# Peptides against a protein of PDB entry 5HB3, part 17

Target 1, 150 residues: chain A of PDB entry 5HB3
Amino acid sequence: RQMQDRCMSEYNQRIRNAPEGSIDPFRMACYKIIGRCDLSNRSLDGLQTDVNDWIWLQFNLARETDRSLELAGESYGLAELQASIREIGLKHFPKTAAEDTNGSFGMFFYLQILAGMFEQAIAYLYPFSYVDAVHFAIALTYYGLLRPVD

## One batch from the design tools (peptide; aimed at target 1 S43 H92 M107 L111)

Design b1_p15_5_s2 (made by RFdiffusion4, then SolubleMPNN; from b1_p15_5, 7 letters changed)
Fold by OpenDDE base, seed 3:
Structure b1_p15_5_s2 (fold): chain B 150 residues (1-150), chain A 15 residues (1-15)
Amino acid sequence: as target 1 above (150 residues)
Amino acid sequence: SLDDFLKELLKSLMS
């Protein structure tokens, strides 16, 4: 707790008092990832990142821990990440094969799989590529990640 | 293109 309080204090002090452009973005990233500071901001300013970096950050911020032990505003779980993925899908990705203009359906399938949304991912993929959907369904079932219907 | 889409997506996710 003492370490966490110190991290929060230093983070807030630097945000308020440091000259513009003088803050090491990697240091700030450490405060966010290790110190759990300012988790409402789920981006890393001042760093060049891609989608893989973004999803990596989301998983690192997501904790499967007792939320009652975390301070308000410093918790982000798998459920919240899954909700975010759903919202991203609704806003940015095609709902049907007819809407697919740039072949981005695979990325949304990928994000759903990473987030553990297996049933939804398979259901989404099927109208775009039924062969791939069947193969993934078989594999997920084999590994016990997809529940068979009795 | 897919690359352009991913760049725009990332921009929206980081906003």
Scores: peptide ipSAE 0.266, ipTM 0.858, DockQ to the pose 0.820
OpenDDE base, seeds 1, 2, 4, 5: peptide ipSAE 0.258, 0.237, 0.252, 0.264; ipTM 0.854, 0.849, 0.854, 0.858

Design b1_p15_5_s3 (made by RFdiffusion4, then SolubleMPNN; from b1_p15_5, 6 letters changed)
Fold by OpenDDE base, seed 5:
Structure b1_p15_5_s3 (fold): chain B 150 residues (1-150), chain A 15 residues (1-15)
Amino acid sequence: as target 1 above (150 residues)
Amino acid sequence: SLDDFLEELLSSLMS
C-alpha cells in the first residue's frame, strides 16, 4: 500500500533525523496507527494518555492475521495484547482488596473482559466483589464465553 | 444482549 509505505518512510526518517523534542507526537501517533509503523513500540511517546487511550491503541494495532500479510513485517495479535494486559495488571493494579486504595480493580477487570480473558477476569474480580463476580460468571457462561470447570 | 448487560454491570461496578 502506497500510503503505508510513505508513512513508514516518514516515520523512520523523523525518528532518525529529527532533533530531539522537535517531533510532533500526534503526527507520530498517526504514522503508527495508520501506517502501522514500529509496532514493537506500542506506546505513544510524548502524549499524556490514560488507560482508556492505551487500550484503544492496543486494539487498533492488534490484528488477527498472519505475520506474512503485514506490510510492516511486524505482528501483533490478541495473544500479545493479553500478555501485555497481564503484565500491566501485575505492575499497576491491586492484587487483593487490601491493596485497593483507589478502586482501580474495576478497570483491570474491564481490560481483561475486553481482551477476552474471561476466566481470569472473573477470578480477579471475585475477591473484590463476590456478587459482581458471580453475576458476570453467570452471564458469561450463558453466552458460552466462560468455560466452567467440571 | 451481552454487550448491554456487561455495560450495565460495568457501569455499576465503576460507580
Scores: peptide ipSAE 0.026, ipTM 0.553, DockQ to the pose 0.039
OpenDDE base, seeds 1, 2, 3, 4: peptide ipSAE 0.024, 0.023, 0.023, 0.024; ipTM 0.597, 0.551, 0.553, 0.604

Design b1_p15_5_s4 (made by RFdiffusion4, then SolubleMPNN; from b1_p15_5, 7 letters changed)
Fold by OpenDDE base, seed 4:
Structure b1_p15_5_s4 (fold): chain B 150 residues (1-150), chain A 15 residues (1-15)
Amino acid sequence: as target 1 above (150 residues)
Amino acid sequence: SMEDFLEELLKSLMS
C-alpha cells in the first residue's frame, strides 16, 4: 500500500508537471505495472510494443482478486479484459472463414485462450479449422478447462 | 498482410 501510494504520487506529479514527451516511457510503465497507476489507460505510450506485449500488460494489470487492496478507481479484472477481447474480436477479426483474408483468426483464438474464454475460443475456431478446433477441445477438456455438454 | 494487420490492430489497441 505504501509503495502504491508513493508510485501514484510520483506518477501524478510527473504527468502534471513534465513537458509532453519528456517522461521516460519505461519509468511510466513501471508506475503503471507496479504502482497500478492510471489503469484507465491500459497501454504503454512511447514504447514499441506488439500484440504479445499488449496482452502481457493486460494480464499484469488484470487483478480479479484482492481488489480491496487497490486504490479506488485503479482496479481492472479478468471480466473487463474478457469484455475488451470480445470487443476487439468484433472490430478487428474475421467472423467467418469467408472474411478471413490474412489468416488472422489464429491470433484472436490465441487471445481468447489466454483470457480463459475457452468455450468461445473453440466455437470461434471451428469454422476456420475443424481439425484444430477438435484437437484444442480435446486438450481443454482433458485439463478440465472445457466442460463437455451432453 | 499479417504484418499490416498487426500494425493496424496495435494502433487501435494503443489508442
Scores: peptide ipSAE 0.128, ipTM 0.787, DockQ to the pose 0.851
OpenDDE base, seeds 1, 2, 3, 5: peptide ipSAE 0.045, 0.063, 0.046, 0.113; ipTM 0.733, 0.742, 0.730, 0.781

Design b1_p15_6 (made by RFdiffusion4)
Pose (drawn by RFdiffusion4):
Structure b1_p15_6 (pose): chain A 150 residues (1-150), chain P 15 residues (1-15)
Amino acid sequence: as target 1 above (150 residues)
Amino acid sequence: SAEDRHFAEYFASLE
């Protein structure tokens, strides 16, 4: 309780609202991770990072809590992470084979799998490659990670 | 945003 308060406040006063270009980029990153500061802006600004670093951060900052009481600030768990993956899908990725030329649909399928969006990931992949969708569903069903129809 | 920038770079890498 103490550390979270001190770390959150320290980050707001002495880092976010501090002179720009003065604070080490990695240090700000370490605070955002360790203290989960500013869950509203989950980015790695000031660092040479790629899409995999961004994806990692989304999961790294995610935490699951019992759905019984409040958290300090706004919650960020698998549910919120999935909601974010969904909107990226509508904005940046195609739904039909006609919209895809480079083979990028695979990235969104990969993202949905990481987030545990198994039903949605298989349904999304089938139009691009029904063969792979059929077999990935078999792999998931075997371990019990695919909700079937009654 | 960060995701817009990273996905734009990712899509460009596929060209």

Design b1_p15_6_s1 (made by RFdiffusion4, then SolubleMPNN; from b1_p15_6, 9 letters changed)
Fold by OpenDDE base, seed 2:
Structure b1_p15_6_s1 (fold): chain B 150 residues (1-150), chain A 15 residues (1-15)
Amino acid sequence: as target 1 above (150 residues)
Amino acid sequence: SQMDELLKKYFESLK
């Protein structure tokens, strides 16, 4: 807690007082990841990143803890991430096999799985690859991540 | 958003 408070203080001070472009982007990343500063902005400015980096960041920032224990502005949970994934899906990924032009459905399936959206992921994958969907469904059921319907 | 740009690049890489 003390460390977090210190990070927040330093972050706020630097954001307000530092000359433009003078702050090390890696330092800012540390404030965000470790200090959980400014979680409303889940991007890393001034860094060369790719989609994998984005994924890594989102899941590292997301916490499955009791929100009542977190201070205002420091809460970012799985629910918010899941919502983001849904939005991304609606905006960028094919909704049907007929819309698939580049085979990107796998990435969206992957994102949903990572986010624990198992039922939705399987349902999404099925029209693209029913074999894979069945295989994953079996596996997820085996590990207790899907509820089988009798 | 940043993700939009990143996904754009990703999709381009799939072509």
Scores: peptide ipSAE 0.351, ipTM 0.884, DockQ to the pose 0.849
OpenDDE base, seeds 1, 3, 4, 5: peptide ipSAE 0.326, 0.348, 0.333, 0.341; ipTM 0.867, 0.882, 0.870, 0.873

Design b1_p15_6_s2 (made by RFdiffusion4, then SolubleMPNN; from b1_p15_6, 7 letters changed)
Fold by OpenDDE base, seed 2:
Structure b1_p15_6_s2 (fold): chain B 150 residues (1-150), chain A 15 residues (1-15)
Amino acid sequence: as target 1 above (150 residues)
Amino acid sequence: SQMDKLLSEYFKSLE
């Protein structure tokens, strides 16, 4: 708690009072990741990142536990991340096999799986790759992550 | 958005 409060204080002070460009972007990243500061902005400004970095960041910032149990002043849960992934899917990824021009469906499937959106992921994958969808469905069912229909 | 840019770059890599 003490660390969290200190991080929040330092982050707020620096972001407001420090000269532009004077703050180490890595330090700011630490405030965000460790201190959970300013979770409304889930980006790392001043750093060169790729999609993998984005994925890593989102899932590290997200929490699966009850927000009331978190010590952080700000919360970002799995539900919010899932919502973001849905939006990303609608915006950027093919909806049907006919729309798939570059094979990017796999990435969206991957994102959904990571986010625990198993039923949706399987349903999405099915028209693109029947065999893969069935394989994943079987596996997920075996591990109790997918609820089969009678 | 940042994600838009990142995904754009990702999609380019798939071409």
Scores: peptide ipSAE 0.311, ipTM 0.878, DockQ to the pose 0.837
OpenDDE base, seeds 1, 3, 4, 5: peptide ipSAE 0.280, 0.231, 0.179, 0.189; ipTM 0.860, 0.857, 0.818, 0.822

Design b1_p15_6_s3 (made by RFdiffusion4, then SolubleMPNN; from b1_p15_6, 9 letters changed)
Fold by OpenDDE base, seed 2:
Structure b1_p15_6_s3 (fold): chain B 150 residues (1-150), chain A 15 residues (1-15)
Amino acid sequence: as target 1 above (150 residues)
Amino acid sequence: SQMDKLLKKYFESLK
C-alpha cells in the first residue's frame, strides 16, 4: 500500500504539473498498471497498441472486489470487463452468420473466452461453426468450465 | 472509445 500511495502521489503531481505531452507514455502505463492510478481511465495514450494489448490491460487492471484492498472507487472487476465485452459485441461484431462479412466472429469468441464468458461464447460460436463450438464445449466441460446438462 | 479505434483497425486488417 505504501508503494501504491507513493505512485498515486507521483501520478497526481505529474498530471497536474507536467506540461501536456511531456510525460513518457510508458511511465504513465506503469502508474496505471503497477500503481493502479486512475483506474477509471483504462486506456493508454501515446502508445501503439492492438486488441490484444487492450485485453491484456483490462485483465491486469481487473481485480476481484471481495478480495481487493484497494480504496473504494478504485476497483475494476471481471464483471465490468464482461459487461464491456458484451457491449463491444453488440456494437462491432456480427450477431448471426448472415451478418458475418469479414470472418470477425472468431475474435469476439476469443474475447468472450478470455473474459470467462464460456457459455455465451459457445452459444455465439455455434451458428458460425458448429464443429468448433462442439469441440470447445467438450474441452471446456472437460476442464470444468462448463456445466454439463444431464 | 479506444476499443472502437482498435477494432476499426482490426476490421480493416481483415479486408
Scores: peptide ipSAE 0.361, ipTM 0.881, DockQ to the pose 0.845
OpenDDE base, seeds 1, 3, 4, 5: peptide ipSAE 0.354, 0.358, 0.358, 0.211; ipTM 0.878, 0.879, 0.880, 0.827

Design b1_p15_6_s4 (made by RFdiffusion4, then SolubleMPNN; from b1_p15_6, 8 letters changed)
Fold by OpenDDE base, seed 4:
Structure b1_p15_6_s4 (fold): chain B 150 residues (1-150), chain A 15 residues (1-15)
Amino acid sequence: as target 1 above (150 residues)
Amino acid sequence: SQMDELLEKYFKSLE
C-alpha cells in the first residue's frame, strides 16, 4: 500500500511537470502496474512489445471487484477483458476457414483461452481445425473448464 | 491502438 501510494504521488507529480515522453518507459510501466495509475490507458508506450506482452499487461491490470460495492475510481475486470478480446476478434481475425489467409486463427484461439472464454474458443477453432478443437475440448473437459453437453 | 499495431506486426510475421 505504501509503495502504491508513493507511485501514485510520483506519477501525479511527473505527469504534471514532465514533458511528454520524457519519463522513462520502464518507470512509467511501474507506475501503471504497481501504482495503478492511468488505468484508462492499458498500453505501454516506448517499449518493444508483442501480443504476449499486451495480454500479460491486461491481466496484470485487471482486477476482480465486487460490483455490488460502490467503489470510486476506474474498474477493469475479466468481463471487460473478455469484451476487449471479442472486439479484437471481430476486427482482426478470420471468422471462417475461408477467410483464413495466414493461419492467424490460432492466435485468437489462444487469446480466448487465456481470457477464460473456453466455449467460444472451441467453437471458434472447430471450423479451422476439427481435430485440434476436439483435442482441446477433451482437455478442457478433463480439467473442469468445459462442461459437456447433456 | 497499440493492440492494432501489434497484431499488424504479428500478421506480417506470418507472411
Scores: peptide ipSAE 0.324, ipTM 0.865, DockQ to the pose 0.851
OpenDDE base, seeds 1, 2, 3, 5: peptide ipSAE 0.313, 0.323, 0.320, 0.206; ipTM 0.861, 0.865, 0.863, 0.821

Design b1_p15_7 (made by RFdiffusion4)
Pose (drawn by RFdiffusion4):
Parts: structure tokens; sequence; C-alpha cells
Structure b1_p15_7 (pose): chain A 150 residues (1-150), chain P 15 residues (1-15)
């Protein structure tokens, strides 16, 4: 309780609202991670990072809590992470094979798998490659990670 | 594919 309050306040007063270009970029990153500060802007600004660093951060900051009482601030768990993966799908990725030329649909399928969006990931992949979708569904069904119809 | 991933990353940061 104490450390979360001190760390959150310290980050707002002496880092976010501090002179720009003065605070080490990695240090700000360390506070965002350790203290989960500013879950509203889950980016790694000021660092030479790629899409994998961004993806990692989304999961790194995610935490699951019993759905019984409040958290300090807004919650960020798998549910919120999935909601974010969904909107990235509509905005940046195709749904039909006609919309895809480079083979990028695989990245969105990969993202949905990471987020545990198994039903949606298989349904998304089938139009691009039914063979792979069929077999990935077999792999998931074997371990019990695919909700079938009654 | 690398170019697409760089463009995708830039778009994700612009949000």
Amino acid sequence: as target 1 above (150 residues)
Amino acid sequence: MDTFLEELYEKLLAE
C-alpha cells in the first residue's frame, strides 16, 4: 500500500510533470513497469523498441484480480488487454484474403492467441488458411482450450 | 514483413 502510493505520486510529480529530456528514458520505463504507473498510456517512449516490445508491455502490465472488489484506479487485466487486441484488429488488419497481400494476417492471429482469444483467433484464420486453422483448433481442443458448440 | 511491422509499431505508438 505504501510503496504503490509513494511510487505513483513520485512518478506523477517528479517524472511526468518534470522537465522534459531530463529524466532517463529507461528510468521512466522502470517506474511504469515496477509501479504499474499510468496504465492509460502503455508505451515505451524514448526507447528504440519494436512491436514485440509493445506487445510484451501490454501483458507485463496486465494483472488479474478476483472479481469481487475495487482496485486503486482503473483495472487492467486480460479482459482489457483483449479489448485492446480487438480494436487493433479492426483498424490495422484485414478480414478477407482479398485485403491481404503481404501475409500480415498471421500477426493478428498471433496476437489473439497470446491474449487467449482462441475462438476468435481460429475463426479469424480460417479464411486465410483453413488447413492451419483446422489443425491449430485440434491442438487447442486437445488441451481443452476451445469452447465448442453444444 | 519487417517494413510492415515497423509501420504497424509506428501506428500503435501514434494511438

Design b1_p15_7_s1 (made by RFdiffusion4, then SolubleMPNN; from b1_p15_7, 7 letters changed)
Fold by OpenDDE base, seed 4:
Parts: sequence; C-alpha cells; structure tokens
Structure b1_p15_7_s1 (fold): chain B 150 residues (1-150), chain A 15 residues (1-15)
Amino acid sequence: as target 1 above (150 residues)
Amino acid sequence: MEKVLEELLKKLKSE
C-alpha cells in the first residue's frame, strides 16, 4: 500500500507539474504499472507499443478486488477487460473469412483465449479455421475450460 | 483504451 501510494503521488505530481517534454515515458510507465495509476487511461503514453504490449498492460492493471474496497473510478477487473475485447472484436476484426485480408482473425482469437472467453473464441475461430477450432475445443474441454452442451 | 488499440490495429494491418 505504501509503495502504491508513493507511485500515485509521484505520477500525479509529474503529470501536473512537469514541463512539457521533460517527462520520461518509461518512468511514467513504471508508475502506471506498479501503482496502477490512472486506470481511466490504460495505455503507455509516449512509448511505441504493439497489441501484445497493450494486452499485457490490461492484464497487469486488472484486479479481482472487492469493488466495495476500491474507489468507483478505480475498478478494473477481468469482466471489464472481457467487455473491452468484445467491443474491439465487433469494431476492428473480421467477422467472416471473406473479410479477412491480413489474417488478423488469429489475433482476436488470441485475445479472447487470454481473457478466458473460450466459448466465444472457439465460435469465432470455427469459420476461419475449422481444424484449429476443433483442436482448441478438444484441448479446452480436456482441461475443463469448455463446457460441452450435453 | 479503445483509441489506442484502434491505432495499434491500424498499424498491424498496414504491415
């Protein structure tokens, strides 16, 4: 708790008081990750990042805490992450194999798997790669992560 | 969050 409070204090002080262009983005990233600072902006500003960096950050910031213990504006858990992934999927990823020009369906499948949206991930992958969808379904079922409809 | 990811996805599609 003391470390988190210190990170938040330093983060907020720098955001408010630092001259333009004087902020080290790596230092700010450290405060954000360790202190979970500014959960309203879940990005690493001033850094060149990719989709893997983005999703890594989301999982690092996500906490399954009792919502009663967190300030209303600081709650971010798996449910919120899953909702974000669903929304992103609807807007930015191909819905059919005919729409897929760059093989980006695999990335969306990957994001869903990481977020534990196994049924949705398999359902999404099925029209793009039947064989892979079946293999993943078998594996997920074996580990009890996919519930076959009786 | 969505805007950042949108930008990242645009970059990914352009590669």
Scores: peptide ipSAE 0.115, ipTM 0.770, DockQ to the pose 0.192
OpenDDE base, seeds 1, 2, 3, 5: peptide ipSAE 0.055, 0.036, 0.099, 0.109; ipTM 0.739, 0.709, 0.761, 0.769; seed 2 fails the geometry check

Design b1_p15_7_s2 (made by RFdiffusion4, then SolubleMPNN; from b1_p15_7, 7 letters changed)
Fold by OpenDDE base, seed 2:
Structure b1_p15_7_s2 (fold): chain B 150 residues (1-150), chain A 15 residues (1-15)
Amino acid sequence: as target 1 above (150 residues)
Amino acid sequence: MEEELKKLLEKLRAE
């Protein structure tokens, strides 16, 4: 708690008062990651990042904590992440095999799996790759992560 | 967030 508060304080102070061009993006990233500062902006500004960095950041920031201890409006857990992934899927990924022009369906499948959206992930993958969907379904079922309905 | 991911995906596709 103390660390988080200190990070938040420093983060806000720097954002507001730092001279132009003086902000170290890596330092700000540390505040973002360690302090979970400004959860409304889940990006690392001023840094060159790729999709894996983005994914990593989303999941690192997502925490199931006592919401009573969080600042108002700064709750970000698995549910919020899953909601975000759903929205991203609707906007930026193919919904059918016919819409897939670049094979990006795999990335969305991957995101859903990471987020524990197993049933949705399998359902999504099925029309794109039947064989893979079946294999993942078997594996997920074996580990008790997918519950088939009889 | 969604736009950032989109941008990143586009970048990856361009690589």
Scores: peptide ipSAE 0.048, ipTM 0.732, DockQ to the pose 0.111
OpenDDE base, seeds 1, 3, 4, 5: peptide ipSAE 0.046, 0.046, 0.041, 0.047; ipTM 0.724, 0.724, 0.704, 0.726

Design b1_p15_7_s4 (made by RFdiffusion4, then SolubleMPNN; from b1_p15_7, 10 letters changed)
Fold by OpenDDE base, seed 2:
Structure b1_p15_7_s4 (fold): chain B 150 residues (1-150), chain A 15 residues (1-15)
Amino acid sequence: as target 1 above (150 residues)
Amino acid sequence: MEEFKKKLLQELRSE
């Protein structure tokens, strides 16, 4: 907690008081990742990143913490991440095989799997790739992660 | 796919 408080203090001070262009984006990224500062902004500004970095950051920041220990508005857990993934799916990914133009369905499947949305992931994948969906379903069931319907 | 990923990232950052 002491470290978090220090990170937050430094982060806020730099954001508010640092001259334009003087902020080290890597340092700010450290505060974001380690200190969980400014969780309302879940991006690494000033850094050249890719979609994998974004994904990693989202999952890194998604923590089941006691809300009483967090500042107001700074809660970000698995439920929020799952909600975000659902929205991303609705906005940016094909909903049916007929809508698929670039094979991006696999990425959305991957996001759902990472987020523990196993049933939804399998259901989504099934119309795009039957064989893959069945194989993943078997595997997930074997590991007790998928609840098959009777 | 690469272009899609780039566009997606841009959109994700804006949200």
Scores: peptide ipSAE 0.494, ipTM 0.917, DockQ to the pose 0.757
OpenDDE base, seeds 1, 3, 4, 5: peptide ipSAE 0.402, 0.415, 0.418, 0.404; ipTM 0.891, 0.895, 0.895, 0.891; seed 4 fails the geometry check

Design b1_p15_8 (made by RFdiffusion4)
Pose (drawn by RFdiffusion4):
Structure b1_p15_8 (pose): chain A 150 residues (1-150), chain P 15 residues (1-15)
Amino acid sequence: as target 1 above (150 residues)
Amino acid sequence: SAAADRHFAEYFASL
């Protein structure tokens, strides 16, 4: 309780609203991770990072809590992470083979798998490669990670 | 959102 309050306040007063270019980029990153500060802007600004660093941060900051009472601020769990993966799909990735030329649909499938969006990930992949979709579904069904129809 | 747009744009350019 104490540390979360001190860390959150310290980050807002002495880092976010501090002179720009004065605070080490990595330090700001360490506070965002350790204290989960500013869950509204889950980026690694000021660092030479790639898409994998961005993806990692989304999951790194995600935490699951019992769905019974409130959290300090807004919650950020698997549900919110999935909602974010879904909008990235509509905005940046194709749904039909005609919209894809480079083979990028595989990235979105990969993202949906990471987020546990198994039903949606298989349904998304099938139009691009039914063979791979069929077998990935077999792998998931074997461990019980695919909700079948009755 | 801006960071995700940038990273995916760089990823697509690398293909």

Design b1_p15_8_s1 (made by RFdiffusion4, then SolubleMPNN; from b1_p15_8, 9 letters changed)
Fold by OpenDDE base, seed 2:
Structure b1_p15_8_s1 (fold): chain B 150 residues (1-150), chain A 15 residues (1-15)
Amino acid sequence: as target 1 above (150 residues)
Amino acid sequence: MEQMDKLLEEYFKSL
């Protein structure tokens, strides 16, 4: 708690008071990651990032906390992340094999798996790669992450 | 979301 408070204080102070161009983006990233500062902005400003960095950050920031203990607007958990994954799926990824022009379906499958959206992930993958979908379904079932329909 | 949109666009260009 003390560390989080210190991170938040330093983060806010720097954002507000630092001269232009004097902010170390890596330091700010540390505050964001460690202190979970400014959860409304789940990005690493001033850093070159990719999709993997983004998703890693989202999972790092996502916490199941008692909402009663969080300040209004600072709640970010798995549900919000899953909602984001659904949204980007609808916007950016092919819905059918016929729409797939670049093989990007695998990335969306990957994001869904990471987000624990196992049933949706398998259902999504199935029309693109039957064999892979079956293998993942078997594996997920074996580990108790996917419940077969009786 | 906007950042992710840009990142995905860049990702798709790299495929």
Scores: peptide ipSAE 0.387, ipTM 0.882, DockQ to the pose 0.855
OpenDDE base, seeds 1, 3, 4, 5: peptide ipSAE 0.371, 0.254, 0.383, 0.379; ipTM 0.876, 0.827, 0.881, 0.879

Design b1_p15_8_s2 (made by RFdiffusion4, then SolubleMPNN; from b1_p15_8, 7 letters changed)
Fold by OpenDDE base, seed 2:
Structure b1_p15_8_s2 (fold): chain B 150 residues (1-150), chain A 15 residues (1-15)
Amino acid sequence: as target 1 above (150 residues)
Amino acid sequence: MEQMDKLLAEYFASL
C-alpha cells in the first residue's frame, strides 16, 4: 500500500509538473507497473513496445481485487482483459479459415489462451488447424482447464 | 485499444 501510494504520487506529480522532455519513460513505466497508476491508460508512453509487451503489461495490471478495497475506483481484472481480447479478435483477426490471408490466427489463439479463454481458443483454432486444436484440447483437458461436455 | 491497433498493424505487417 505505501509503495503504491508513493508510486501514484510520483506518477501524478511528474505527469502534471514535469517539464516537457524531462520525463523518463522507463521511470514512468515502473510507476505504472508497480503502482498500477492510471489504469485507464494501459500503455507505456514513450517506449517502443510490441504485442507481447502490450499483453504482458495487461496481465501485470490486471488484478482480481475486492472492488471494496480498490480506493481509486478503477477496476481492471481478467474479465476486462478478456473483453479487450474479444474486441481485438473481432476487429483484427480472421473469423474463418477463408478470411485468413496472413496466418495471424495463431496470435489470436495465443492471446485467448493467455487470457484463460480456453474453450473459445480451441473453438477458434479448430477450423484453422485441426491437429493443433485437438492437441491443445487434450492438453487443456488433462490439466482440467477445458471443461468437457459431459 | 488504439495502441493495440497500432501494434497489431505492425505485427501484421511483419508477417
Scores: peptide ipSAE 0.347, ipTM 0.868, DockQ to the pose 0.869
OpenDDE base, seeds 1, 3, 4, 5: peptide ipSAE 0.339, 0.333, 0.339, 0.343; ipTM 0.865, 0.863, 0.867, 0.868; seed 3 fails the geometry check

Design b1_p15_8_s3 (made by RFdiffusion4, then SolubleMPNN; from b1_p15_8, 8 letters changed)
Fold by OpenDDE base, seed 4:
Structure b1_p15_8_s3 (fold): chain B 150 residues (1-150), chain A 15 residues (1-15)
Amino acid sequence: as target 1 above (150 residues)
Amino acid sequence: MEQMDKLLEEYFASL
C-alpha cells in the first residue's frame, strides 16, 4: 500500500508539474504498472508498443477486487477486459472466413483465450480452422475450461 | 480503445 501510494503521488506530480518533454516514459510506465495509476488511460504513453504489450498491460492492471471498496473510477477487472475484447472483435476482426484477408483471426482467437472467453473463442475459430478449433476444444475440455453442453 | 485501434492497424499492416 505504501509503495502504491508513493507511485500514485509521483505519477500525479510528474504529470501535473513536469516540463513538456522531460518525462521519462519508462519511469511513468513503471508507476502505471506498479501503482495502477490513472486506470482511465490503460496505455503506455511515449513508448513504442504492440498488441502483445497492450494485452499484457490490460492483464497487469486488471484486478478482481470487491467493488464496494474501490472508487468507481478505480475498478478494472476481467469483466471489463472481456467487454473490451468483444468490442475489439466486432470492430477489427473478420466475422467469417470469407472476410479474412490476412489471417488475423488467429490474433482475435488468442485474445479471447487469454481473457478466458473459451466458448466464444472456439466458436469463433471453428469456421476459420475446423481442425484447430477441435484440437483446442479437446484441450480446453481436458483441463475443465470448456464445459460441454450436456 | 483508440490506442488499441492504432496498434491493431499496425499489426494488420505487418501481416
Scores: peptide ipSAE 0.395, ipTM 0.883, DockQ to the pose 0.857
OpenDDE base, seeds 1, 2, 3, 5: peptide ipSAE 0.383, 0.393, 0.265, 0.386; ipTM 0.878, 0.882, 0.830, 0.879

Design b1_p15_8_s4 (made by RFdiffusion4, then SolubleMPNN; from b1_p15_8, 9 letters changed)
Fold by OpenDDE base, seed 2:
Structure b1_p15_8_s4 (fold): chain B 150 residues (1-150), chain A 15 residues (1-15)
Amino acid sequence: as target 1 above (150 residues)
Amino acid sequence: MSQMDKLLKEYFESL
């Protein structure tokens, strides 16, 4: 708590008062990650990042906290991340095997798996790769992560 | 365009 409060204070102070060009983006990234500052902006400004960095950041920022302790509007948990992944899927990824031109379906499958969207992930993968979908379904079932409907 | 949109575009271009 104390660390988070300090990070938030420093983050806000720097954003508001730092001269233009004087902000160290790595320092701001540290405040973002450690302090979970400004969860409405889940990006690392001023840093060269890729999709993996973005994914990593989203999952690091996502926390199931007691909602009673969170300030209104600062909640970012698994549900919000899952919603974001769904939106990304709808916007950027092929919906059917016929729409797949570059094999990007695997990335969306991966995102869904990471987010615990196991049933959706298997259902999504199935038309693209039957064999892989079956293998993952078996594995997920074995670990109790997928509940087959009897 | 969100940062994610840009990053995904770049990702897709890399495939």
Scores: peptide ipSAE 0.363, ipTM 0.878, DockQ to the pose 0.809
OpenDDE base, seeds 1, 3, 4, 5: peptide ipSAE 0.360, 0.333, 0.348, 0.344; ipTM 0.878, 0.867, 0.872, 0.870

## One batch from the design tools (peptide; aimed at target 1 F93 M107)

Design b1_p16_1 (made by RFdiffusion4)
Pose (drawn by RFdiffusion4):
Structure b1_p16_1 (pose): chain A 150 residues (1-150), chain P 16 residues (1-16)
Amino acid sequence: as target 1 above (150 residues)
Amino acid sequence: AHTEAINAEMTERLMH
């Protein structure tokens, strides 16, 4: 309780609202991670990072809490992470094979798998490669990670 | 090379 309050306030007063270009980029990153500061802007600004660093941060900052009472601020768990994956799908990725030329649909499938969006990931992949979709579904069904129809 | 081109394209889309 104490450290979360001290760390959150310290980040807002002495880092976010501090002179720009003065605070080490990695230090700001360390505070965002350790204190989960500013869950509203989950980026790694000022660092030479790639898409995998961005993805990692989304999960790194995610935490699951019992659905019974409030958290300090807004919650960020698997549910909120999935909602974010979904909008990235509509905005940046195709749904039909005609919209894809480079083979990028695989990235969105990969993202949905990471987020545990198993039903949606398989349904998404089938039109691009039914063979792979069929077998990935077999792998998931074997461990019980695919909700079948009654 | 192909995986690297996709990763670069995704970096441009999701981080910029």

